# Peptides against a protein of PDB entry 2Q3Z: the designs that were tried, part 128

Target 1, 272 residues: chain A of PDB entry 2Q3Z
Amino acid sequence: YVLTQQGFIYQGSAKFIKNIPWNFGQFEDGILDICLILLDVNPKFLKNAGRDCSRRSSPVYVGRVVSGMVNCNDDQGVLLGRWDNNYGDGVSPMSWIGSVDILRRWKNHGCQRVKYGQCWVFAAVACTVLRCLGIPTRVVTNYNSAHDQNSNLLIEYFRNEFGEIQGDKSEMIWNFHCWVESWMTRPDLQPGYEGWQALDPTPQEKSEGTYCCGPVPVRAIKEGDLSTKYDAPFVFAEVNADVVDWIQQDDGSVHKSINRSLIVGLKISTKS
Target 2, 254 residues: chain A of PDB entry 2Q3Z as posed
Amino acid sequence: YVLTQQGFIYQGSAKFIKNIPWNFGQFQDGILDICLILLDVNPKFLKNAGRDCSRRSSPVYVGRVGSGMVNCNDDQGVLLGRWDNNYGDGVSPMSWIGSVDILRRWKNHGCQRVKYGQCWVFAAVACTVLRCLGIPTRVVTNYNSAHDSNLLIEYFRNSEMIWNFHCWVESWMTRPDLQPGYEGWQALDPTPQEKSEGTYCCGPVPVRAIKEGDLSTKYDAPFVFAEVNADVVDWIQKSINRSLIVGLKISTKS

## One batch from the design tools (peptide; made by RFdiffusion4, then SolubleMPNN)

Design b2_p21_3_s2 (from b2_p21_3, 11 letters changed)
Fold by OpenDDE base, seed 3:
Structure b2_p21_3_s2 (fold): chain B 272 residues (1-272), chain A 21 residues (1-21)
Amino acid sequence: as target 1 above (272 residues)
Amino acid sequence: SHEPTPPPPEGEESFKILSAP
């Protein structure tokens, strides 16, 4: 989880699992320096360098910073996300084969955001950075992954009488989503929450005002401890959300139905 | 690219596959 520079990222769907080769390249020339630059341009460093540096010995702190800095939302982060298939002014997310080129482009262009990333690209870059900083990290793929936007642990769809989804699909279930898990102690939590911690660098929801997610103990998610910092409800929803259909009838009435056919979450974590 | 997940066939279960470090 630290020494492997090449691996695979799982994609596709639960029924049609695919993978792509990925070069993490955490030991390639200059990558450590780029990871240190990433830390030195983070908002917490810019606000108070001494305080930021004093906390870099904490993998919890560093993991949270990296989660925020891999995306360019709210900061000078690495990647701009895009999902609309309009990639003509950049690089298609599907074209990347490794983290090294992305990180080098970011640094060489004065820490300007690289166009473009999607979840596996964000996750892979975060994995590279965290491994480079000595934090054991793996990429995780979750099939049928939910994006809860209102923190109610539900994915809500509005449907017409014919079952067709109406309005803006604010909440989504993705065919797959990728994030990372990092191994660390959690001295900031009660005993027993050491081990794998979920971190999500894909900009989905704000946590404490920044597009970042985690670290949250994988154990807390398994046990349903939603009080555990950071972002336990969101990560829990990604893998366990219930789906609710709001069915509008011709008379304007709305019926709430639990969609039992939509099962959220099929997480694959492998050594890469 | 990401796409909205189609409803799985009835009877499929979600599970987690974890590897040790």
Scores: peptide ipSAE 0.016, ipTM 0.502, DockQ to the pose 0.079
Fold by OpenDDE base, seed 2:
Structure b2_p21_3_s2 (fold): chain B 272 residues (1-272), chain A 21 residues (1-21)
Amino acid sequence: as target 1 above (272 residues)
Amino acid sequence: SHEPTPPPPEGEESFKILSAP
């Protein structure tokens, strides 16, 4: 999980699993230096360099910083996300074959955001950076991945009497979503939460005012312990949200229905 | 591409598996 430079990222759908080859390249020339620059331009360093540096021995702290810095939201981070298929002023997310070119472009252009990324690109770059920093990390793919925006562990759809979706789909389920899991101890938590920790660098929701997510113990998610930092409810919802249909009748009555046809979450962890 | 999954029609099979860490 630290030494592997080449691997695969799972994509597609739960019914049609696909993969792409990816060069993580954490040991390629200059990549470590770029990862250190990433740490040195993070908002916490800029605010208080001494405090930030003193905390870099904590994989919990570093993981959270990297989760925030892989996206360019709120900071001088690496990647700008885009999902509208308009990539003419940059590189299509589907065109990337590795993390190295992305990181080099970011650094070489004065830490300007690289256009463009999507979830697997964010996850892969985070994986490269974390591995480069000595944190065992793997990319994971979750099929039918929920994006809960209101922290209620539900994906809610509003429908008319004919079952047609009404209004903007603020909450959504992705065909697949990628994030990373990193191996670390959790001295900041109760015993037993060491091991794999989920980190999500895709800018979906703000955590403590920054687009970042985790680290949260995979065990806590598995056991349904949503009290554990960081962002346990959000990560739990990604893999286990219930889908609710709010059906409005012509008389103005609203019927709540659990959509059992849509099951959130099929998590696949990479073996290497 | 990364795209939102439309709600399946009633009766369509869905899958939910959480892999062990």
Scores: peptide ipSAE 0.009, ipTM 0.506, DockQ to the pose 0.090; fails the geometry check
Fold by OpenDDE base, seed 1:
Parts: sequence; C-alpha cells; structure tokens
Structure b2_p21_3_s2 (fold): chain B 272 residues (1-272), chain A 21 residues (1-21)
Amino acid sequence: as target 1 above (272 residues)
Amino acid sequence: SHEPTPPPPEGEESFKILSAP
C-alpha cells in the first residue's frame, strides 16, 4: 500500500470485470517534489501558508487536500475530467499507463491542468500522491456506482406510462467508479473509526464548497453512520443508494414502482 | 470508458454490497 509502485486497476462492469496495469511510481525521481508542489499550490496554502503547513502532519487534512487537488476544479489541480469521447485536444483517459507521466506533465507545464482524466485516472493519481506522502492507500473500484446529486440516498428515475424515461438523467449509476481508501487514525472522531478511509478525487459533488470528498471511515459507511465527517451520505449512496422508479400517468399522478433495489456497490479493493 | 448504467426494468431485485477489505 505504500511500497508497491506497480499495480492493477479494476474496470468494466459487474458482469465483465476488467483490469489494466498501472504504474503508480511514487518513488520515481522528482515525484515527491511534485507532490510537495501540489500541496504548495492548494487554496489553503495560498490563503494561509503557516496554517496549512502546520496541519500537514494530519493525514485527514492532507487526504482532503489531495482529494481536491487531483482534480483541477476550483484550483490549480492536476487533471481535467472529460467523459464525452472528445479527446482530440489532449490525451484520452484510456491512454494513460501510470501516474508519473501525468504528474510530470502537470509540473512541466507550470501546474496547468492535464487533459484528460476519468475516475480511475483521478483515483490512481491520488493514490500515487498519498503513497508518496507516506499514507497507505489503495485504489477501489465500485461496480454499479451511484451518483446522488440531491443527498437523499436515492437514485430516482421518472418514467411515463409506457416505461420510457422522462427528462434529463441528473442522477446516474456508473458501470464502475473508482476512488481511494487510505489507512489512518481519526483522532477527530469517536474511537473505533480508525482504519480505511474513503476519499474520492473525481469531481462529482462539492464538499464545503470544493470538489473533494472524504476522508470518511469505511466502517461508518458499512454501519450507516451518515453523520460522520466527511461526506458520509455521498459515499454511502455510491455503494448503497436505493433506486426508485416513478411512473407518471396521463393524469399527472406519480406512482412509486415496487421498491426493488438495484444492485449497487460491488466494491473491489486492490491488494497492492 | 466510464459510462452510465441504464436503470434495470421494474421489478429486478438487487442487493446492496459493501465488500470488506
């Protein structure tokens, strides 16, 4: 989780699991320096360098900063996300073979955002940075991963009387989604929440005004403790959201279809 | 690629799964 530089990232679907090799490369030349630059360009450092530096001894603080800085949303972060298959002005997310090239490109271009990433790229870069900073970290893949936008722990679909989906799908279930889990103590929480903490660097929802997610204890998610900081409801929904189909009749009445929950949250963690 | 999964047809049973480390 700290020492391994080569690994695999799981992809595909629950029915057809795939993997790709990935070079995390946290010990390659210059990577530590790049990780330190990443910390030194974060919004909290720019606002108050002394306060930011004083908090870098906390893996909770650092994890949250890294989650925000791996994406370029709201800051000088590393990666720009794109999902529309229009990658001609950059590098296709599917073309990356490791974190090292991404981090080097970011630094060498004056901390300009690298085009492009998707969830596994965000997760893999976050994993590299966190490992480089001495935080045990692994990439996690979740199949049928929900994106809850309204924090109600539901993925809601509206259908007409013919079963056709109406309107723009704001909420969605991904075939797979990747994030990271980092091992740390949680002195900021009640006893028993030490261990694996989920962090999601893919820019999906804002947490306290920034596109970041976590750290949240994996135990809290497992036990349904949604009050646990940070972002427990969102991470819980990724793995445990209920899917609700609403049927709109011609008279405008809306009926809830029989609550048969979708299989959400087949989670696979990397062993290295 | 990272693509949305279409919702299942009405009545399909599913389980919530959180794999342990």
Scores: peptide ipSAE 0.016, ipTM 0.531, DockQ to the pose 0.092
Fold by OpenDDE base, seed 4:
Structure b2_p21_3_s2 (fold): chain B 272 residues (1-272), chain A 21 residues (1-21)
Amino acid sequence: as target 1 above (272 residues)
Amino acid sequence: SHEPTPPPPEGEESFKILSAP
């Protein structure tokens, strides 16, 4: 999980699992230096360099910084996300085959955001950076991945009497989503939460005002302990959200129905 | 939140697609 530079990222759907080869390249020339630059341009460093540097021995702290800095939201981060299929002014997210080119482009253009990324690109770059920094990390793919926007652990669909989805569909289920899991101790938590920690660099929701996510113990997610730092409810929802249909009746009343036909979450942890 | 993934254009594949029940 630290030494492997080449691997696969799982994509597609739960029914049709695909993968792509990916060059993480964490030991390629200059990549570590770029990862250090990433740390040196993070908002916490810019605010208080001494305090930031003093905390870089903590994989918890570093993981959280990296999850925020891999995306360019709120900072000088690496990647700009785009999902609208309009990539003409950059590189299509589907065109990337490794993290190295992305990181080099970012650095070589004065830490200007690279266009463009999607979840697997964010995750892969985060994986590279974390591995460079000596943190054992793997990419995770979750099929039927929920994006809970209101922190209620539900994906809610509003439907008319005919079952047609109404509204803006703000809450969503991705066919797949990628994030990373990093191995670390959690001295900031109660005993027993050492091990794999989920981190999500895709800018989905803000955590403490920044587009970052985690680290949260995978154990906490598995056990349903949503009180653990960081972002346990969100990560839990990605893999365990219930789907609720709000069905509008003819009288204007709304009936809540749990939709068990759509199962959220099928997590695959990569071994590469 | 980020933008939802639109359906793929005709003849193209989008890797990330919104699933609805």
Scores: peptide ipSAE 0.023, ipTM 0.550, DockQ to the pose 0.133

Design b2_p21_3_s3 (from b2_p21_3, 11 letters changed)
Fold by OpenDDE base, seed 5:
Structure b2_p21_3_s3 (fold): chain B 272 residues (1-272), chain A 21 residues (1-21)
Amino acid sequence: as target 1 above (272 residues)
Amino acid sequence: EHQPTPPPPEAEEMFKELVAP
């Protein structure tokens, strides 16, 4: 989990699983220095350097910082996300083959955001950084991954009688989504939550005002303990949300579609 | 091809909108 520099990232769909090779490269020349720069430009360091540095011995603290800093939302983070297939002014997310080039580009351009990333790119860069900092980490792929925007643990679609999506904004189920799991103790929680912790560097929802997610114990998610910090309800919804497909009639009445059933969540880790 | 998308059948592909700094 710390020593492996080359691996695979799972993609595709639950029915048609694909993978790509990825060079994490956490031990390549200069990568550790770049990871330290990432810590030194984080908002908490800029606000109070002494306090930030005093907390860097905590993998919980560092994991949360890295989750926020891998994306460029709210800060001088590494990657800008883009999903609209318009990548002409940067690098297509599908073109990356490793984390090293991304991190070097970020540093060499004065910590300017690298264009562009998607979930597996965010996850892979986070994995590299966390491993470089001595935190055992693996990439996770979740098929049929839910994005709950209103914290109700439901993914709701509204359609007309013709099956057309209604409204400008709907909650989303991704064919796949990637994040990371890191091994750490949780002295900030009740005993028994040590082990794998989920962290999501893809900017999806704000946590305490910043686009970051986790760490949250994988055990807490499995057991349904949604009171566990950080972001347990959101991560729980990614893997367990119920899907409701509503049909809206012309008279304004709504009923559940009985013809569509979606199964949320099929998680695959790169390592056991 | 490799990007995450909502599972079909969807009327339109959905994309995440992000606030850039």
Scores: peptide ipSAE 0.020, ipTM 0.525, DockQ to the pose 0.100
Fold by OpenDDE base, seed 1:
Structure b2_p21_3_s3 (fold): chain B 272 residues (1-272), chain A 21 residues (1-21)
Amino acid sequence: as target 1 above (272 residues)
Amino acid sequence: EHQPTPPPPEAEEMFKELVAP
């Protein structure tokens, strides 16, 4: 998980699993220097360099910083996300074959955001950076991955009497979503939460005012401990959310229905 | 073949906002 520089990222759908080769390249020339630059341009360093540097011995702290800095939201981060198939002013997310080119482009252009990324690109770059910094990390793919926006552990659809979805579809289910898991101790938590920690660098929701997610113990998610920092409810929902249809009738009444046809969560962890 | 992970068409504007500079 630290030494492997080449691997695969799982994509597609639960029924049609695909993979792509990916060059993580954490030991290629100059990559460590780029990772250190990433730390040195983070908002916490800019605010108080001494405090930031003193905390870099903590993989919990570093993991959270990297989660925020891999996306360019709120900072001088690496990647700009885009999902509308309009990539003409940049590089299509589907064109990337490794993290090294992305990181080099970012640095060589004065830490300007690289266009463009999607979930697996964000995850792969985060994986490279974390490995480079000595944190054992793997890319994770979750099929039928939920995005819960209101932290109620539900994906809610509002429907008319004919079953047609009404209003803004703010909540959604990805065909697949990628994030990373990093191995670390959790001295900031109760005993037993050491091990794999989920981190999500794809900008989806703000955590403490920044587009970042985690680290949260995989064990906490498995056991349903949603009080565990960081962002346990959000990560829990990605893999366990229920889908609910709110059906409005002509008389103004609303009927709640569980949508059993939409099953959230099928997680695959990579070996490299 | 590589496939994007597009949001549902109705959620496209939301994601544009989330990733806006």
Scores: peptide ipSAE 0.025, ipTM 0.575, DockQ to the pose 0.106; fails the geometry check
Fold by OpenDDE base, seed 2:
Structure b2_p21_3_s3 (fold): chain B 272 residues (1-272), chain A 21 residues (1-21)
Amino acid sequence: as target 1 above (272 residues)
Amino acid sequence: EHQPTPPPPEAEEMFKELVAP
């Protein structure tokens, strides 16, 4: 995981899985230095450099910092997300073929946000950075990935009596979503949660005031232990949320229905 | 101000198909 510089990122849909080649390039010239700059411009370092540096021996701490710094939300992070197909003032997320050019552009432009990223770009850059820092990391793709905004483990849609969706879809299901899993011990948790930890650098929800996510033990998610830090309910919902339809009747009554046709979550972990 | 991530257009089209009555 740490040594692999080239790989594939899975995309598409659950029914039609696709992949793209990606150059992680963690050992290319200057990339490690850029990763160190990323740490030195993070909000925690700027607030208290001594405290931040003293905690960099913890992969838990570093992983959380990296998940926040790969996106430019809240800080001088690497990538600006954009999903509206208007990329004329930057680079289309679909045009990237590796992490190296992104990181070099970020550094060379004075740590100015790079335009633009989407989930696999965020995940791939995070993977590069974490590998550079000596943390075994892989990109993960989850098909039919839920974005739960209110931490109720549900994706809720309102429908009229004809089944037509009413109002804006606040909560959503991605055809696919990418994040990373990193291997680390969890001395901050109860025994047994060492191993793969999920981290999500795509700016979806704030965690403790910052657009970051994780690390959370993959085991905790699998076992349904949502009490463990960090962000277990959110990550659990990405892979396990139930879809609920609230159907309004003519008399004003609302009927709750579980949408069994929408199965959330099909996670694929890379082998390298 | 930065907002939560919206779904990509490609995902939106697929999503519409999935949640259609």
Scores: peptide ipSAE 0.027, ipTM 0.558, DockQ to the pose 0.096
Fold by OpenDDE base, seed 3:
Structure b2_p21_3_s3 (fold): chain B 272 residues (1-272), chain A 21 residues (1-21)
Amino acid sequence: as target 1 above (272 residues)
Amino acid sequence: EHQPTPPPPEAEEMFKELVAP
């Protein structure tokens, strides 16, 4: 989880699992220096360098900073996300084969955001950075991954009388989503929540005003302890949300239907 | 490649039953 530089990232769908090779490259020349630059340009450092530096011994603190800094939302972060298949002014997310080129491009262009990333790119870069900083980390793929936007643990679809989805699909289920899990102690929590912690660097929802997610104990998610910081409800929903269809009839009536055919969550963790 | 999960065929049939007159 720290020493492996080459691995695979799982993609595709639950029925058709795919993978791509990925070079994490955490020990390649200059990569550690770039990771340190990433820490030194984070908003917390810019606000109070002494306070930020004093907290860098905490993998909880560092993990949360990295989750926020891998995306360029709200800060001088590494990657700009894009999902509309219009990548002509950058690099297609599907073209990346490793984290090293991304990090080098970011640094060499004055910490300007790299175009473009999607979930596995965000996760892979976060994995590289965290490993560089000595935090055991792995990429995780979740098939049928829910994006809950209103923290109600439901994915809600509005449908017309013909069953067609109406309005902006604000809430959605991804065919797959990637994030990272990092091994750390949690002295900031009650005993028993040490171990794997979920961190999600893909900009999906704001946490305490910043596009970041976690760390949250994998155990807390498994046990349904949604009070555990950070962002337990969101991460729980990614793997456990129920799907509800709101069907509007011609007379204006709305029927609520639980969609039992859409099962959220099938998580695969990697060894490398 | 990263996209919303389409409804399964069985779900489509269920919807047809629900909205059928």
Scores: peptide ipSAE 0.022, ipTM 0.546, DockQ to the pose 0.068

Design b2_p21_3_s4 (from b2_p21_3, 9 letters changed)
Fold by OpenDDE base, seed 1:
Formats: sequence, C-alpha cells, structure tokens
Structure b2_p21_3_s4 (fold): chain B 272 residues (1-272), chain A 21 residues (1-21)
Amino acid sequence: as target 1 above (272 residues)
Amino acid sequence: SHEPVPPPPEAEESWKKLIAP
C-alpha cells in the first residue's frame, strides 16, 4: 500500500462496475516536498506551528489534517469540488489521470486551489499524500453511497401524490463515492480499534467546523459504535443508511412507498 | 461520484447538485 505508485480506481455503478488507471506517484521527484508544504500551510500550523509539528508523529492527527487540506474549503487546500458539469474555467474532474499533476499544479501556482475535483480525485490525492508521509493507504469505492445531511442515519424523500419530490431535496445517494482507508493504531481510543481507518477528503459535511472526515475505525462502523471519533455516524450512514420514500396525500396523511427498493452501500477496497 | 442515483426518470435533474459550494 505504501510502495505502489500506479493503480486503479473503481467507478460506475453497482450493476456496471468500471475502473480507471491512476498514477499515485508518491515517490516522484518533488512530491514529498509538496506534501510537506501541504502540512505547513494547514490552519493548525498557521495558528501554532510548534503544536502542529509536535503532533505530526501521530497518523491520526496527520490523517485528519490531510482530509481537510485535500479540499480547498476553509483553507489553502488542493482541490475545488464541482458537480454541475460546468468545468470550462478549469480541468474536468474526469480528465485527471494521476495525483502528481494535481499536486504540482497546486504548488507551482502558489498553493492556489486546483479546478476541479470530485470524490475519486479527492480520494486519490489524499491517498498519494498519506502514502508519501509513510501511512499505508488505499482508495475505497462505495456504490449507492448515501450522504446524510441531518445526521438521522436515514435518507428520506418526501413526495406528493403525483410522485414529485418535495422539500429542499438535500438528501442524496451517489452512484458511487470514493474515500480512503489508512492503516494506523488508535492510542486515542480503547484497545481493538487499530487497523483500517476511514478518511473522507470530499467536502460533504463539516467536522468540528472544518470540511474533513475521520479517521474512524472501520471496525467501529462494522460494529455500529457510533460514539467513536471521528465522524462515525456520517461514515456509518454512507454505507448503512436506511432509505425511506414518503408519499404525502392531500389530506396530510403520510405513508411509505411500497414500490421503491434502494439499498445503500456496496464497498470495494482496492488492492493497489 | 459522477452523479447521484437518479430518482424516477421524471425528476432526474433535481438530484444533480453541488455538495459543498
């Protein structure tokens, strides 16, 4: 997981799995220096350099910093996300073939945000950075991945009698979503939560005021321990949320739709 | 992600949005 520089990222849908080749390139010239710059421009370093540097021996701390810094939300991070198919003022997320070009562009333009990324781009760049810093990391793809915005572990859709979606339409399920898993000990938790930790660099929800997610033990998610830091409820919902499709009648009565069968979560971990 | 899992075909466009502006 640390030594592999080329691999594949899984995409598509649960029924039609696809993959793309990706150059992670963590050992290419100058990439380590760029990863160190990423750490040196993070908000925690800017606030207190000595405290930040003293904590860089912790893969838990570094993982959380990298999760926040791969996106440009709230900081001088690497990538700007965009999902509206309007990429004319940048590079389409679908055009990237590796992390190296993205990181070099970011550094060479004075740590200006690179346009644009989506989930697999965020995950792949995070994977490169974490590997470069000596943290064993892999990209994960989850098909039918939920984005729970209200922290109720449900994806709820409200419809009128005509089937039209009502409300703010904020709840969604992605055809696929990508994040990373990193191998580390968890001295900040009870024994048994060492191993794979989920980290999500895609700016979906704020964690402690910053667009970052994790690390959270994969074991905690499997066992349903939602009290485990960091962001266990959100990551749990990505892979396990229940979907409820409500129909509201004119009389104000509400009932569940019997015709919709949508299952959240089909996780695939990459081997390289 | 490329796109959200579509709702019924008649409402597909309503599901495409930015996650975090």
Scores: peptide ipSAE 0.022, ipTM 0.612, DockQ to the pose 0.126; fails the geometry check
Fold by OpenDDE base, seed 5:
Structure b2_p21_3_s4 (fold): chain B 272 residues (1-272), chain A 21 residues (1-21)
Amino acid sequence: as target 1 above (272 residues)
Amino acid sequence: SHEPVPPPPEAEESWKKLIAP
């Protein structure tokens, strides 16, 4: 998890699983220096350098900083996300084959955001940075991944009596989503939550005012302990949201139907 | 590519963890 520099990232759909080769390259020349620069330009360092540096011995603290700094939302982070298939002014997210080129581009352009990333690119760069900092990390793919925007643990669709979707689809299920899991102790939690911690660097929702997510114990998600910091409800919803169809009838009545056909969450964890 | 899944017609199933090598 720390020593492997080459691996695979899983993509596609639950029915049609695909993978791509990826060079993480955490031990390539200059990558450690770039990871240290990433820490030194984070908002917490800029606000209070002494306090930030004193906390860098905590993988919990560092993991949360990296989750926020891999995306360029709210800070001088590494990657700009884009999903509209208009990549002419940058690099298509599908063109990347490793983290090293992305990190070098970011540094060489004065810590300007690299265009462009999607979930697996964010996850892969985060994996490289965390491994470089000595934190055992793996990329995770979740098929039929829910994006809960209103924190109710539901993906809600409005339909008419004919089953046609009404209004703008505010809530979304992705064909796949990628994030990372990092191995760490959790001295800030009750005993038993050490081990794999989920971190999501893709800018989806704000956590404490910043586009970051985690770390949250994988055990807490499995056991349904939504009180566990950080961002347990959001990560729980990604892997276990219920889909609800609100059927509006002609008389204005609304019927709740639980859509059991769409299974949210088929999670693949990589060993290398 | 990362793409939204249109809501399927009504059906039931649960969360599974796969460990890849």
Scores: peptide ipSAE 0.031, ipTM 0.573, DockQ to the pose 0.096; fails the geometry check
Fold by OpenDDE base, seed 2:
Structure b2_p21_3_s4 (fold): chain B 272 residues (1-272), chain A 21 residues (1-21)
Amino acid sequence: as target 1 above (272 residues)
Amino acid sequence: SHEPVPPPPEAEESWKKLIAP
């Protein structure tokens, strides 16, 4: 995992799986230095450099910092997310072919946010940074990925009597979502949660006031241990949320319908 | 492209009346 510089990122849909080639390039010239700059501009370092540096021996701590710093939300992070197809003032997320150009652009422009990223771009850059820092990491694609905004493990849609969706779709299911899994021990948890940890650098929800996610043991998600830090309910919902339709009738009655046609979650890990 | 998937209209409806007026 640490040694692989070129790979594939899975995209598309559960029914039509696609992939793109990606250059992670963690060993290319200057990339390690850029990863160190990323650590040195993080909010925790700026607040207390000595404390931040003392914790960089922990892959749990570093993973969480990287998850927050790959996006530019709340900090001088690497990428600005955009999903509205208006990319004229930057680079389309679909145009990127590797992490190296993104990281070099970020550094060369004084740690100014790079326009633009989407989930696979965030995940790929995080994968590069984590690998560069010596943390075994892989990109993961989850098809029919849920974004739970209210931590109830449900994706809720309101519908009229005709089945038409009413109001703003606050909660979403993505055709696919990408994040990373990193291999680490979890001395901060009960025994048995060592191994793959999910980290999500795409700015979806705040965790402890910052747009970051994880690390959370993949085992905890699999076993349904939602008490496990960090962000177990959110990551669990991405792969296991139930879809609920609230159908309002003309008489004002509301019916709950479980949408069984949308199976949330089909996780594919790259065997790199 | 990363696009939201709209819920399919043909949900297997388990109708439970939750709120009666």
Scores: peptide ipSAE 0.020, ipTM 0.509, DockQ to the pose 0.078
Fold by OpenDDE base, seed 3:
Structure b2_p21_3_s4 (fold): chain B 272 residues (1-272), chain A 21 residues (1-21)
Amino acid sequence: as target 1 above (272 residues)
Amino acid sequence: SHEPVPPPPEAEESWKKLIAP
């Protein structure tokens, strides 16, 4: 989880699992220096350098900073996300084969955001950075991954009388989503929440005003402790959201239907 | 690329894990 520089990232769907090779490259020349630059350009450092530096001994603090800085939302972060298949003014997310080129491009262009990333690219870069900083980290793929947008632990679809999804895109279930898990102690929590912590660098929802997510104990999610910092409800929903169909009838009535055929989440954790 | 999908009729149970290299 720290020493492995080459690995695989899982993609595709629950029925058709795919993978791509990935070079994390955490020990390649200059990569550690780039990770330190990433810390030195984060909003918390720019606001109060002394306070930020005093907290860098905490993997909880560093993990949260990295989850925010891997995306360029709200800051001078590394990657710009794009999902519309229009990548002509940058690099297609599907073209990346490792984190090293991304990090070098970011640094060499004055910490300008790299175009473009999607979930596995965000996760892979975060994994590289966290490993560089000595935090044991792995990429996780979750199939049928929910994106809860209103923090109600539901994925809600609006449908017509024919069962067709209506309106602007309802809450989403991704065929797959990637994030990272990092091993750390949680002295900021009650005992028993040490171990794997979920962190999500893909800009999906704001946490305390910034596009970041976690760290949240994997144990807390498993046990349904949604009060646990950080972002437990969101991460819980990614792997456990219930699906609700709101079916509009021709008379204008709306019927609520719980979709019992779909269970959100099938998680794969990588060793390398 | 990953894509948003409607609920599939067949789904795996939540929190099923496959540990792979």
Scores: peptide ipSAE 0.018, ipTM 0.565, DockQ to the pose 0.082

